# Ledger of designs, part 45: peptides against a protein of PDB entry 4AID

Target 1, 242 residues: chain A of PDB entry 4AID
Amino acid sequence: FDIKRKTIEWGGKTLVLETGRIARQADGAVLATMGETVVLATAVFAKSQKPGQDFFPLTVNYQEKTFAAGKIPGGFFKREGRPSEKETLVSRLIDRPIRPLFVKGFKNEVQVVVTVLQHDLENDPDILGMVAASAALCLSGAPFMGPIGAARVGWVDGAYVLNPTLDEMKESKMDLVVAGTADAVMMVESEIQELSEEIVLGGVNFAHQQMQAVIDAIIDLAEHAAKEPFAFEPEDTDAIKA

## One batch from the design tools (peptide; aimed at target 1 P143 A225 A226 F230)

Design b2_p23_5_s4 (made by RFdiffusion4, then SolubleMPNN; from b2_p23_5, 8 letters changed)
Fold by OpenDDE base, seed 4:
Order: sequence, then C-alpha cells, then structure tokens
Structure b2_p23_5_s4 (fold): chain B 242 residues (1-242), chain A 23 residues (1-23)
Amino acid sequence: as target 1 above (242 residues)
Amino acid sequence: MEPAIENPSFTEEDVEEAAAYIA
C-alpha cells in the first residue's frame, strides 16, 4: 500500500493525517488521529450528474459507531436507524463550511462520511472530523476549493485555549467552533457565557490563525497523495455569475 | 434509480481494519 502520513503538533497534541491504508475504494479516505481520538473520513462523488438534477446533492454523515462503543462515551444510547442529536449537529458543522467551496454548477452526488473509531475522553471527535473530511475531499479529486481548517476555542483563566479538552471545557466560558479556508472564515458556531464581543472576535481570529497549520498539513498531504482532479467544466450558463 | 455513486464511502471491512489498526 502507498501510505502517506502527515504529522504535526497542534495545540499541544499530535495530529496525524493518514491515507492509503483504509477505505481505498473511496475517492478520498483519511484516518485522522488527535491524541487517542481516531476518525475515518471518506469522500465519494458520482462521475456524472443525474438527469434533471437541479441542486447540489451533498450529503455529510458523522457517525459514532457502536463497534467503538467501548471507546466512545454514550455510544450505547443510539436508537438504530436515526442519528443522535450530536451526530446530527456535527454532520451540520462539517456540511456548512464545505458546501460553499464546491465549484459552481457541480451537481454530481457527493457523500462525505466521518466515522468515529476511538475516543480518548479528552479530544472531541467533531473538530477532528471536520479536519478529516476536508482532507478526504482534497484527496478525492472532487471539484472542491478547499482545504478548510477547523478549531475549537475555549476561554479558560482569561486566555484562549486551542481545542480544549473535555475537562478544560468545564471551566471554559466559551465554546467557539470556527471553520475556514486559508483566506476566509466560512463558519462560526458559539456558546458564550458573559464574554465581551471583543473576546469573541479575538477568539475567531485566534481560531483562524491556529487552523493554518492544519490547512498546510492537508495541502502537503494532498500534494503527495491526491488523485487527479476530476475533469469538470461547468456549463457556460452558470459560469457567467462568477 | 441506481445509486449515482458506485463505490461505498466505506465498508464493514474498512471499519474492522481501522479498528484493528488502532487496537
């Protein structure tokens, strides 16, 4: 197997992005690790548009599977056949920043699946899932104008904390999730306890700065492991509005 | 309608392989 791996230190934790071992039938597949939390992200896309397809059919599914239930807190409470509230929320967190980055006029089906394989009880799989999904899309050859990075920012003892642990989050006055490209913030989601707008805006900027290392890591991985770009020419009618 | 995506995003085998890799 041609296994490619990128490792960086990020927020005092080792982030590993690996491709070429698992899910090789996908267009892109990334095994991502942060601490001992592990996710598999896969990206697949149709090579043709369905007749009469009028919208971009992107589906993002974040899943914490039962096989990892011994390594995932609360994994036993899943009703078969419906995503949990957490899975639904995280699927949306991944979807929101990536959806606008597909080339206009591309209406082929795209499926992104993020599967949590292990949880260390310190690192939430959501941020790791966002990073892994971005990496998988960049490897896939889909007309995706990524990568995105993502970061969680806490406010603990009067300072910003990058990707706070679950224990640090108990003391945090902010849960701020940011996703963006190298150049732009694409999504902000926040829960805030009595903090000034200045601190929150500073948190967004901090997140965007800190995610650059992840963006660079995805680019480096893609330079060594990406598939050839899918030959997609938008029909002239949609291109005139760029 | 046939699935427009021929290959699944992952298989049960991929999950088992991944689980074995992290064990």
Scores: peptide ipSAE 0.154, ipTM 0.763, DockQ to the pose 0.296
OpenDDE base, seeds 1, 2, 3, 5: peptide ipSAE 0.100, 0.029, 0.043, 0.119; ipTM 0.710, 0.529, 0.694, 0.738

Design b2_p23_6 (made by RFdiffusion4)
Pose (drawn by RFdiffusion4):
Parts: C-alpha cells; structure tokens; sequence
Structure b2_p23_6 (pose): chain A 242 residues (1-242), chain P 23 residues (1-23)
C-alpha cells in the first residue's frame, strides 16, 4: 500500500516522500528523495514508559552509507564504523528542533534513524534528512506537535537562495540552516561572512516562508498515511499548582 | 502555547481521519 507526495516541486528541485513500501514495521518510515539524493527516515517509539524514567529519552542517528556515493570505505575494515563529524553534527541538527515538540509529560523511548542511501553530488542530504525525519515522525502516531520544515538559505549575488547546491555554496557568503513549525522558527545554525543582523535575520525569515511548502507536503502525506495517534494525556497538575 | 495546542489537536485529527480511511 504505497503512497507518495511527490508533488512539491520545491525551490526548483523535486522532492518526493514515499511510505508503505519500505520499513513497514517501523511506526513511521519515509523514503525521501530531493533531486537524486535519497534517505530513509524511520521512527519508532515504545508504547510503554520505563519505571522511574524521569526525562524524555530520544535518540536520533543520522548515518551515511558510502555506497550512497559509489565508493567503498577507505578504512582498514572497509565498513562504516564510528560516526564521523558530519554524522554527529547532522544528528544534533535533527534532534534539536524535535526534542521540544514532543508533548510535555511524555517519556517513552523514541528513536529516529535517518540513513543516506544515495547522494547526488548536488543536494546535501542533511536538509533532506531533516524533512524525512519530520515526515516519519508525523506518520508514526507519536505525540509530536505538527511537522517541522527545514531549509538552507545562502546569500549569492546579493539575494537569498533556497537550498543551494554544493557548487552554489562556493559562491555564497552565508550558510544558514533553519528548521521550524508552521508557527515558529525552532532552530538556526550558520556560518556567515560578516553580514548584518538585518540580512541574517532576513534569511531566517526567508527560510521560514520557504519551508511552508514542505510542512504542507508532510501534512498531506500524514492525511493519507499516518498511523492512529497514540493517546497521551498529560497530568492536570493545574489545580494543585494554583 | 495556545497555537501549539491547536496545531497539535489538528495533527491528531488528521491522523484519526487517516486511520478511519485505512479501516
């Protein structure tokens, strides 16, 4: 039972989100393609709370398979091993904006894994990885508040540029990754060539406008394919507090 | 906070509808 939201031509690049063919045993699994870079994002959460668990346990593992680029690893063991700098950075990049959007009071194990299956030498999978992770979370049925969008905004020839490619990045004076909900920007991360607060803030806002098409697309797939929502009421400590 | 609660409720309604359609 296969489903796509393949629409979203997004910033001139084709973004496809597919579910129901791969990883059917995960709560949420989405194969996401943008251009010709492909990642599988899976989301599983435990249907129970561990005794005495006192914080929300969430793990995000982003991993790149070198076969995503047609190469065998250079390591003595010719197999991927410990995460690189890029994999741990991207893992925090997904975790940061998601961790606060789970319902306050929820403390079940949640694991989201994103694996890079194909890299097209143009479209960084890091942003795509964020979108696919958000899509799988929505589909899983966990208490995850609305979808997250994300984008990289560059600054080339005096204009904002959405999801610039790796070659376009050589000419950019800004590298800003933003992830947000429909209402709000949730995170920023950037490296900037001494641009003003105004332009920087402008890029953040441009990103939040440009990522709406993605949130829409996730909401659209969730309408067709999401699992039943997991019931979770927080405790009404409201009367005790007053 | 109110807007987040509304967005959360809407996402739950979408998921309920998707479940009912699958049935």
Amino acid sequence: as target 1 above (242 residues)
Amino acid sequence: DAEEEEAYERMREIQERAHERQE

Design b2_p23_6_s1 (made by RFdiffusion4, then SolubleMPNN; from b2_p23_6, 18 letters changed)
Fold by OpenDDE base, seed 1:
Structure b2_p23_6_s1 (fold): chain B 242 residues (1-242), chain A 23 residues (1-23)
Amino acid sequence: as target 1 above (242 residues)
Amino acid sequence: MERMERLQKELEEIRRKAAKKRE
């Protein structure tokens, strides 16, 4: 087993990114751990475009399955077959920042699957899932111009808090999720309680600064474990229409 | 398709094994 691992301290917690243990049939596969929360991200892409494919067929599926439900709030009644509201929301949170980072004209099918394997009831697997998905794509050889980082920012006692616990979030006046590259913010999602635009903007900047350590950790992992880049040449006709 | 289906089956097996370790 050629297992590669990167470990960093992030927001006072240990973040671990691991590849090479499981899901070897994926193009990229990453186990990400923060506290006792564990997610598996897998990235798979088709090596050819389907005839008549006119859009980029990216599918993102975040799953908190029932075997983790002993540690998932509200998990007792997952009706088999439909994603929860949370699973649907987090799938979109992962999709939004990664979709624009694929090379223009790439229309091969891409599937990203994030599976929550363990939940500690303190660290939400959504941010960890975003990070793991980014890492899995960077390892895959897909024409993905990542990595992205992600962070949650709270506002507790008049200060920004990086990746607040679920208990700290009860006292937070802000739930701000940010994703971005080294150079740019790609996505913001926020629930705010009567905070100024200045505080919210400061939270976005704080998140973008704090996610750089995660971006660097993904790059370091990719340098040691990434597959060879997929040879993709966009047809000249698709490059002109963008 | 075939590789994605194999990966889905592997992920289902990983999930099934993780469930059994908690029972």
Scores: peptide ipSAE 0.026, ipTM 0.594, DockQ to the pose 0.024
OpenDDE base, seeds 2, 3, 4, 5: peptide ipSAE 0.012, 0.025, 0.015, 0.026; ipTM 0.469, 0.608, 0.458, 0.593; seed 5 fails the geometry check

Design b2_p23_6_s2 (made by RFdiffusion4, then SolubleMPNN; from b2_p23_6, 16 letters changed)
Fold by OpenDDE base, seed 5:
Structure b2_p23_6_s2 (fold): chain B 242 residues (1-242), chain A 23 residues (1-23)
Amino acid sequence: as target 1 above (242 residues)
Amino acid sequence: MERLKKRQEELIEIQRKAAERRA
C-alpha cells in the first residue's frame, strides 16, 4: 500500500495529511487529522465533458455522518438525506475558494466530498475539511490551480489565535475564516464583535501567513502522491488570457 | 491571472515529477 503522510505543527496542534489508505477509487483522497478531529476528502472528476456543457459543474458536499454524531453537537438525530445548515454553509465555504482555481474552459464534472469521521469537540472540522479538499484536488490530477490553505482566526485577550478551539471561540471577538493560495486571499468570511477594521485586516494577513505552512504541506504531499496531470487543453476562447 | 497560471504550471510540474518517481 503506497501510504503517504505529511505531518506539521500548526497553531500549536499537529496537522496530519494522509493519502493512499482509503478511498482509492477517487481521483484524490486525503485523510486529514487535527487533534482528534478527522475528515476524509475525496475528489472525483469526469474524464470528458458532457455534450453541450456550458458551465463548470463543480459540486462540493460537506457531511457530518451519524457515526461521528456521538461527538458532534446536535448530531445524534441528523435525518439522512438533507444537509444541515452547518453542512450547507461549510460546503459553500469549501466551494468558494476552490471554484475560481480551476483552469478556464474546464467543464468536466468535479465532485468534492468531505466527510467528518470524528470530532473532538475542540477542533472544528470546517477548516480541516477545506485543507483536506484542497489536498485531495492537488492529488487528483484535475486542472486545479491550488493548493489553497485555510485558517480560522480568533481574537482572544487582545491577540490573534490560529484555529481557536470551540471553547476559545466563546471568548473570541472574531470568527474569521480565510482561504487563499500562496499568492492571494481567495475568500474571507467573518463574524466580528466591535473590532476595528485594522484588527480584521491584520487577522486576514495573519491567516494568510499561517496557512502557508499548510500550502507547503499539501505541495510536499502532492510531490510524493499526486496523480499524473489530466491532459486538458482549453478551447482557444477559454484559454487563460494572459 | 498570470500568478495563478504560474501556480498551475508549478503544480502540474510537481504532479509530473511525482508520477515519474512512481513509474
Scores: peptide ipSAE 0.064, ipTM 0.672, DockQ to the pose 0.870
OpenDDE base, seeds 1, 2, 3, 4: peptide ipSAE 0.022, 0.026, 0.032, 0.025; ipTM 0.584, 0.601, 0.624, 0.601

Design b2_p23_6_s3 (made by RFdiffusion4, then SolubleMPNN; from b2_p23_6, 14 letters changed)
Fold by OpenDDE base, seed 5:
Structure b2_p23_6_s3 (fold): chain B 242 residues (1-242), chain A 23 residues (1-23)
Amino acid sequence: as target 1 above (242 residues)
Amino acid sequence: DERRREMQRRLEEIRRRAAERRR
């Protein structure tokens, strides 16, 4: 078993990114752990485009399965077959920053699946799921121009808190989720309570700075574990306009 | 567009180096 692992300290917590143990049939697969929260991200992409495919067929599915429900607040009654509101929201949260990072003209089917395997009741699987999805895509060989990092920022006792616990979030005046590349913020989602624009902008900058360690960890993992890039030549759409 | 192309080239290079290390 060629297991590759990257471990970093991130916001006072251990982040582990692992590949090569599970989901080997995927193009990319990453087990990500923060505290005792564990997610599996898998990326699979079609090796050909469907005839007449006009749009990029990316599907992102975040799921918190019933086996994790013994450690997930409210998990006792996940009806099989429909995403919860949370699962739908987090699937979109992962989709938003990754979708624009695929090479233009790539219209092969891509499926990203993030499965929560364990929840510690402290670390929300959403941020971990974003990181894991980014890592899985970077390993897959798909023409994905990541990695992305992600971070949640709270505002507790007049300070920024990186990835606040679920308990710290009860006292937080901000729930700010940021995703980005090394060079750019790609997505911001925010819920704020009576905070200045300066504090919110400072939170976005703080998140983008703090996610660099995650981006670097994904790059380091990819250097050791990434598949060969899929041979995709984008149609030179600029050559058709000449 | 240029920064994106640079990140792509960087990732393709990382992946190429990772593939070469497996030979």
Scores: peptide ipSAE 0.087, ipTM 0.700, DockQ to the pose 0.865
OpenDDE base, seeds 1, 2, 3, 4: peptide ipSAE 0.081, 0.045, 0.068, 0.029; ipTM 0.693, 0.680, 0.699, 0.644

Design b2_p23_6_s4 (made by RFdiffusion4, then SolubleMPNN; from b2_p23_6, 17 letters changed)
Fold by OpenDDE base, seed 1:
Structure b2_p23_6_s4 (fold): chain B 242 residues (1-242), chain A 23 residues (1-23)
Amino acid sequence: as target 1 above (242 residues)
Amino acid sequence: MEREKERQKELEEIRRKAAARRA
């Protein structure tokens, strides 16, 4: 097994990104760990466009599987076959920042699947899932202009907290999820309790600064483990509408 | 457009270097 691993300290926690052990049938696959929370991200893309394809067919599916349900709050009550509200929300959180980063004119089918394998009840698998999906896409060879990083920011006792625990979040006046590239913020999602716009904007900037270490870790992993880039040249007609 | 093309080239170069290390 050609296993590649990157480990960093991030927000006082160990983040591990691993590839080469599992999901070898995918174009990209990353096992990501933070604390004892573990996710598997897989990226698969079609090598040809479907005839008459007029839009970019990206699908993102975040899943908290039943075997992890003993460690996932509410996991025992999943009715077979429908995503939970959380799974639907997190799928959108992953989709939003990655969708605009594909090369314009690329209309091959892309499927990103994030599976929660373990939850520690401290580290939310959503942020970890965003990071893992970014890494899996960077490894895949797909024409994806990532990586993205992601971070959650809390506001506890008058300070920003990077990736607060589920218990710290009960005391937080802010649940701010940010995703971005090295150069730009791509997505903000926020639930805020009576905070100034200045504090919120400061939280976005804090998140963007803190995610750079994750972006660098994904780049380092990709330098050692990425597949060859898929040979894609956009037709000149799609380039002119930029 | 220019920044996106530059970023594309950088990512392609990273991936090409990664592929060359596997060969």
Scores: peptide ipSAE 0.065, ipTM 0.674, DockQ to the pose 0.803
OpenDDE base, seeds 2, 3, 4, 5: peptide ipSAE 0.021, 0.011, 0.060, 0.015; ipTM 0.601, 0.423, 0.654, 0.446

Design b2_p23_7 (made by RFdiffusion4)
Pose (drawn by RFdiffusion4):
Structure b2_p23_7 (pose): chain A 242 residues (1-242), chain P 23 residues (1-23)
Amino acid sequence: as target 1 above (242 residues)
Amino acid sequence: EEMEEEFEEFREKIKEAYEERQE
């Protein structure tokens, strides 16, 4: 039972989100393609709370398979091992904006794994990884508040540029990754060539405008394919507090 | 508060869409 939101031509690049064919046993699994870079994002959460668990346990693992680029690993063991700098950075990049959007009071194990299956030498899977992770979370049925969008905004020839490719990045004076909900920007991360607060803030806003088409697309797939929502009421400590 | 309200509405919509697909 296969389902796509393949629409979203997004910033001139085709973005496809597919579910129901791969990884059917996960709560949420989305194969996401942008251009010809492909990642599988899976989301599983425990249907129970561990005794005495006192914080919300969430793990995000982002991993690159070298076969995503047609190469065998250079390591003595010819197999991927410990995460690189890029994999741990991207893992925090997904975790940061998601961790606060789970319903306050929820403390079940939640694991989201994003694996890079194909890299097209142009479209960085890091942003795509964020979008696919957000799509799988929505589909899983966990208490995860609305989708997240994300984009990289560059600054080339005096204009904002959405999801610039790796070659376009050589000419950019800004590298800004933004992830947000429909209402709000949730995270920023950037490296900037001494640009003003105004332009920087402009790129953040441009990104939040440009990522709406993605949230829409996730909401659209969730309307066709999401699992039943997991019931979770927080405790009404409201009367005790007053 | 607005985000929570929108989240409740989104959950109700997903539930209704789920029930319709089960039918």

Design b2_p23_7_s1 (made by RFdiffusion4, then SolubleMPNN; from b2_p23_7, 16 letters changed)
Fold by OpenDDE base, seed 4:
Formats: structure tokens, C-alpha cells, sequence
Structure b2_p23_7_s1 (fold): chain B 242 residues (1-242), chain A 23 residues (1-23)
């Protein structure tokens, strides 16, 4: 097995990104671990555009497996086949920052699947899923202008906390999820309890700073394991609008 | 654009890395 692994310390936790063991049939596949929470992200893209395809067909599917769901708070009996509200929300959280980062004019089908394999009840798989999806896309060779990083920021005892545990989140006055590239914030989702705009903006900046280590880790993994970049040249659509 | 520049630089590095791993 040609297994490539990157390990970093991130917010006082070990983040592991691994490829080459599982889901080799995908264009990109990453097993990501933080604490004992484990997710598998896979990216698959079509090598041609469908005839008459007029929009970019990106599908993002976040799934919490039932064996992991037995530990997931509020995980009612997910009937096989209907996403929970959480799965729908997290699928959107992953979709939002990645969708605009595909090369303009790319209209080949792309499918990203994030599967929660294990949940430790401390580390939420949503952030880990965002990171894993980014890594899987970067490994795939798809024309994706990533990587993105992601981070959750809490506000506990008058300080920012990177990726607070589920228990720390009960004391947090902020649930701030940020995703971005090395250079730009792409997405912010926030629930705030009576905090100043200054603290919230500081939280966004803190998240963006802290996710750089993740972006660098994805790049390092990609340098060792990425597939050949897919040969795609955007049609000069800027010439048609003149 | 800064994003496009970064992407092209990374894409080049990854392509070079793929070739280096085939040697």
C-alpha cells in the first residue's frame, strides 16, 4: 500500500490526513482523524462534460454512518436514505466554500462524499469533513483552486478557542465556523450570544490564521500523493461578453 | 487574480511532483 500521511498538532489536538489505504477507486480519497473522530472524504469527477450541460454539476453529500450515529447526540434512527437535518446542513457547509473555487467554465460532474466513520463525542466531524473534502479534491486532480481550510471558533472565558469540544461549546458564547483559502475567507457561519462585532471579526481572523496550518498540511499531502492535474482549459468566456 | 496565481503555482508544483514520483 502506498500510504501517505500528514500529521500536525492543531488546536491542541492531533490532525491526521491519510491517503492510499481506502477508496482507491475515487479520484481523491482522504481519511482524516482528529482525536478519535474519523471521516472519509472521496472526490470523483467526470473526465468529460455531458452534452448540453449548462451549469456546474457539483454534489456534496455528508453522511453520518449509523455505527457512528449511535454516539452522535440527537442522532434519531436515521431511516436509510433520508439525510438528517445535520447531514443536510453540513453538506451545505462543505459545498459553500468549495463551489466557487472550481475553474470557471468547468462543467464536468463532481461528487464529494464525506462519511463519518467514528465520533469521539468531543470533536465534531463537520470541520474535519470540510478539511477532508478539501484534501480529497486537491488529491483528485480536479480543476479546484483550493485547498480550503476550515475552523470552528468558540469564545470561552474571554478567549478564542480553536475547534472547541462539544463540552467546551456548552460554555461558549460563540459558534463560529469559517472556511477559506490561504488568502481569503470564503464562508462564515455563526451563532453568537451577546458578543461585540469586534470579537466576532476577531474570531474570523483567528480562524483564518489557524486554518493556515491545515492548508499547508493539505498541500504537503498533495505534493506526495496528488494525481496529475486534469488537463482543463477554460473557454475564454471573458471574450464572449465583450 | 491572487487566487488564480496561487492555483497555477500549486498546479505546477503538483504536476512536477507527479513526474518526480514516476522517476
Amino acid sequence: as target 1 above (242 residues)
Amino acid sequence: DKLEKRYEELKKRLAESVEKRKE
Scores: peptide ipSAE 0.565, ipTM 0.936, DockQ to the pose 0.882
OpenDDE base, seeds 1, 2, 3, 5: peptide ipSAE 0.552, 0.556, 0.548, 0.557; ipTM 0.931, 0.934, 0.932, 0.934

Design b2_p23_7_s2 (made by RFdiffusion4, then SolubleMPNN; from b2_p23_7, 15 letters changed)
Fold by OpenDDE base, seed 5:
Structure b2_p23_7_s2 (fold): chain B 242 residues (1-242), chain A 23 residues (1-23)
Amino acid sequence: as target 1 above (242 residues)
Amino acid sequence: SALEARHRELEERLRRAYEERKA
């Protein structure tokens, strides 16, 4: 197995991005670990456009497997075959920042699947899933103008906390999820309890600064493991109108 | 755009790195 791994310290936790062990049939596949939370992201894209395809067919599916040994909070009633509310929300959370980053005119089918393999009950797999999905897309060779980073920011005891634990989040006055490229914030999702706009804006800036290490880690992994970039040139639709 | 320029730069970097690993 040609296993490539990048490890960084991120918010006082070890983030590991690994490829080459699992899902080798995907265009990109990344196993991401933070604490004992583990997610697998896979990216697959079609090498041709379907006839008559008029929109970009991106699907993002986040799934938390029912662990035999642990009740995932809210996991009691996963009816086989329907996403939970959490799975639906996190799928959208991953979709939002990545969808606009595909090269204009690319209309080949893209499927991103994020599967929670382990949950430590401290580290939420949603941020880890965003990071893993970004990494899997960058490894795939798809015409994706990433990577994105992502971070959750809390406000605990008058300070910003990067990727607060589930227990720290109970005391947090802020649940701020930010995703972005190295140059720009692409998405903000926030739940705020009686905080000033200044603190919230400071949280967005803090998140964007802290995610740079993740973006750099994805690039470093991609330099060692990415597939050949898919040759895609958008047809100059402006040239046909002349 | 700046984003497209950065993408092209990274894509070319990853292409070179791919060719170097294949050689």
Scores: peptide ipSAE 0.622, ipTM 0.948, DockQ to the pose 0.835
OpenDDE base, seeds 1, 2, 3, 4: peptide ipSAE 0.621, 0.007, 0.021, 0.625; ipTM 0.948, 0.416, 0.580, 0.949; seeds 1, 4 fail the geometry check

Design b2_p23_7_s4 (made by RFdiffusion4, then SolubleMPNN; from b2_p23_7, 16 letters changed)
Fold by OpenDDE base, seed 1:
Structure b2_p23_7_s4 (fold): chain B 242 residues (1-242), chain A 23 residues (1-23)
Amino acid sequence: as target 1 above (242 residues)
Amino acid sequence: DRLEARYKELVERLRAAYERRKA
């Protein structure tokens, strides 16, 4: 196996991004680890457009496997076949920042699947899943104008906390999830308890600053492991500069 | 567009890196 790995220290935790071991049939596949939480992201894209395709067919599916369910808070017996509320929410959190970053006019089918393999009950797999999905897309060669980074920000004892543990989140007055490119914030999702707009905006800026190390780590991994970039030129009519 | 410029730069960087690994 030609295994490539990038390791960084991020928010006082070790983030590991690995490719080349698992899901080699995908266009991109990344195993991401933080603490003992482990996710697998896969990206697959069609090499041609379907006849009559008028929209961009992106599907994002976040799933927590049943063997990890004993370590998933609120992970009651998943009836086979329906996403949990959490899985639906996290699928949307991953979709929102990546969807606008595909090259305009690209209407080939894209499927991103994020699977939680292990949960440590400290590190939430959602942020890790966002990072892994970004990395898998960058490795795939799809016409994706990423990478994105992602971060959760808490507000504990009058300070910002990067990727708070599930226990620290019980004391946090803010659950702020941010995703973005190196240059721009693409998505904000927040649950806030009686905090000023200034603190929230400061949290967005803090998240965007802290995710740069993740973006750089994805680029470094991609330089060592990415497939050939898919040659896609948008038709001049789809190149409408907004 | 800054995003498009950055994307083009990254694509060329990744293409060059791919060619170096293939050789």
Scores: peptide ipSAE 0.650, ipTM 0.953, DockQ to the pose 0.842
OpenDDE base, seeds 2, 3, 4, 5: peptide ipSAE 0.649, 0.640, 0.645, 0.648; ipTM 0.954, 0.952, 0.953, 0.954

Design b2_p23_8 (made by RFdiffusion4)
Pose (drawn by RFdiffusion4):
Structure b2_p23_8 (pose): chain A 242 residues (1-242), chain P 23 residues (1-23)
Amino acid sequence: as target 1 above (242 residues)
Amino acid sequence: SAEEEAYEKMREIQEEAAEKQAE
């Protein structure tokens, strides 16, 4: 039972989100393609709370398979091992904007794994990894507030540029990753060539405008394919507090 | 709050998808 939201031509690149063919045993699994870079994002959460668990346990693992680029690893063991700098950075990049959007009071184990299966030498899977993680979360049925979008905004020839490729990044004076909900920007991360607060803030806003098409696309797939929502009421400590 | 409305709306979408799958 296969389902896509393959529409979203997004910033001139084709973004496809597919579910129901791969990883059917996860709560949410989405194979996401942008251009020819492909990642599988899976989301599983426990249907129970561990005794005395006092914070929300969430793990995000982002991993790159070197076969995603047609190479065997250079390491003595010719197998991927400990996460690199890029994998841990991208893992925090996904975790940061998601962790606050789970319903206050929810403390079940939640694991989201994103694996890079193919890299097209142009489209960084890091942003795609964020979108696919957000799509799998929505489909899983966990108490995760609305989808998240994300984009990289560059600054080339005096204009904002959406999801610039790796070659376009050589010519950019800004590298800004933004992730947000429909209402709000949730995170920023950047490296900037001494640009003003105005332009920087402009890129943040441009990104939030440009990522709406993605949130829409996730909401669209969730409408056709999401699992039943997991019931979770927070405790009405409201009367005790007053 | 706006956050509560966005959350409830997303749950309704998931409920509708689940009903359609049950059918």

Design b2_p23_8_s1 (made by RFdiffusion4, then SolubleMPNN; from b2_p23_8, 14 letters changed)
Fold by OpenDDE base, seed 3:
Structure b2_p23_8_s1 (fold): chain B 242 residues (1-242), chain A 23 residues (1-23)
Amino acid sequence: as target 1 above (242 residues)
Amino acid sequence: SMAEKRQEELEEIRRKAAARRAE
C-alpha cells in the first residue's frame, strides 16, 4: 500500500490528511483527521460525458453514518435513506466553493461523498469534510482548479478563534465559515450576533490567511499522491456563439 | 487566463508528483 500522509498543526490542533489506505477504487480518496473527528472523502468522476448532457452533473453527499452515531451530538437513530437537515446543509456547504472551480465545459458526472467515520464531540466534521473533499478532488485527476481551504472563525472574548470547538462556539458571537483558494475567497456563510462589519470582514481575512496552511498541505499531498490529470479538452463552445 | 495559469500550475504539481512516484 502506498500510503501518503500530511500532518500539520492548525489552530492548535493536529490536522492529518491521508491517502492510499481506504477507498482505492475512487479517483481520489482522503482520510482526514482533526482531534478525534475523522472523515473519509471520496471523489469519483465519469471518463466520458453522457449524450445530451447540458449541465455539469456534480453531486456532493455529506453523510453522518449510524456507525458514528454513538459519537454524534443529538444522535437519534437517523432513519435510513433521507439526509438530515445538517447533512443537507453541509453537502451544500461543500458543493458551493468547489462547483465553480471545475474547468468550463467539463460535463462528466462527478460524485463527492464525505462520510463521517468518527466524531469527538469537539471538532465539527463540516470544516474537515470541506478540506477532505478538496484534497480528494485534487488527488483524483479531475479538471478541478483547487485546492480550496476552509475555516470556521469564532469571536470569543474579543478575539478571532480558528475552528472553535462545539463548546467554544456556545460562547462565540460569530459562526463564520469561509472557503477559498490561495488567491480568493469563494464562499462565506455567517451567523453573527451584534458584531460590526469591520470585525466580520476581519474574520473573513483571518479565515483566508489561516486556510493557507491547509491549501499548502493539500498541495504537498497532491505532489506525492495525485493521479495523472484526466485528459480533457473543452469543446470550443464559443464557436457556436459566433 | 488566471484559470489557465492555475491549470498549468496544477498540472505541473501533478507532473512533479508523477515523476516522484516513478523514482
Scores: peptide ipSAE 0.033, ipTM 0.633, DockQ to the pose 0.674
OpenDDE base, seeds 1, 2, 4, 5: peptide ipSAE 0.025, 0.024, 0.025, 0.021; ipTM 0.612, 0.622, 0.619, 0.603

Design b2_p23_8_s3 (made by RFdiffusion4, then SolubleMPNN; from b2_p23_8, 14 letters changed)
Fold by OpenDDE base, seed 1:
Structure b2_p23_8_s3 (fold): chain B 242 residues (1-242), chain A 23 residues (1-23)
Amino acid sequence: as target 1 above (242 residues)
Amino acid sequence: SAAEARQEALEAIRRRAAERRAA
């Protein structure tokens, strides 16, 4: 196995990004670990466009499988086949920042699957899933203009907290999830309790600064393990308007 | 081309990452 691994310290926790062990049949696959929370992200893309495809067919599926559910808070026996509310929300959190980063005119089917393999009851797999999905796409060769980073920001005792634990979040006046590129914020989702707009904007900036280390880690991993870029030329849609 | 734009964007990302590691 040609296993490539990147390890960084991030918010006082060890983040590990690994590729080459699992899901090698995917275009990109990343095992991401923070604490004892573990996720597998896979990216697969079609090598051709379907006839008559008029939109970009991106599907993002976040899944907390039943074998991990014994360690996941609120993991009552998911009946096979319907995503939980959390799985639906996290799938959307991953989709939102990555969708606009595909090369314009690319209409090949893309499937991103994030699977929670382990949960430590401290580190939420959502942020880790966003990071892993970004990394898997960067490794895949798909025409993705990432990476994205992601971060959760809390507000505890008058300070920003990067990726607060589930216990620290009970004391937090803010649940702020931010995703972005090196240059831009792409997505903000927030639940806020009686905080000023200034504190929230400061939290977005803090998140964007803190995610740069993750972006750099994904780039470093991609430099050593990315597949060759898929040869894609968009059809000159400007020629059809003449 | 979109392939060139992608390559340029990846190179720009790598350059920025290298600059941050050198700082």
Scores: peptide ipSAE 0.144, ipTM 0.774, DockQ to the pose 0.100
OpenDDE base, seeds 2, 3, 4, 5: peptide ipSAE 0.097, 0.113, 0.092, 0.141; ipTM 0.731, 0.753, 0.726, 0.769; seeds 4, 5 fail the geometry check

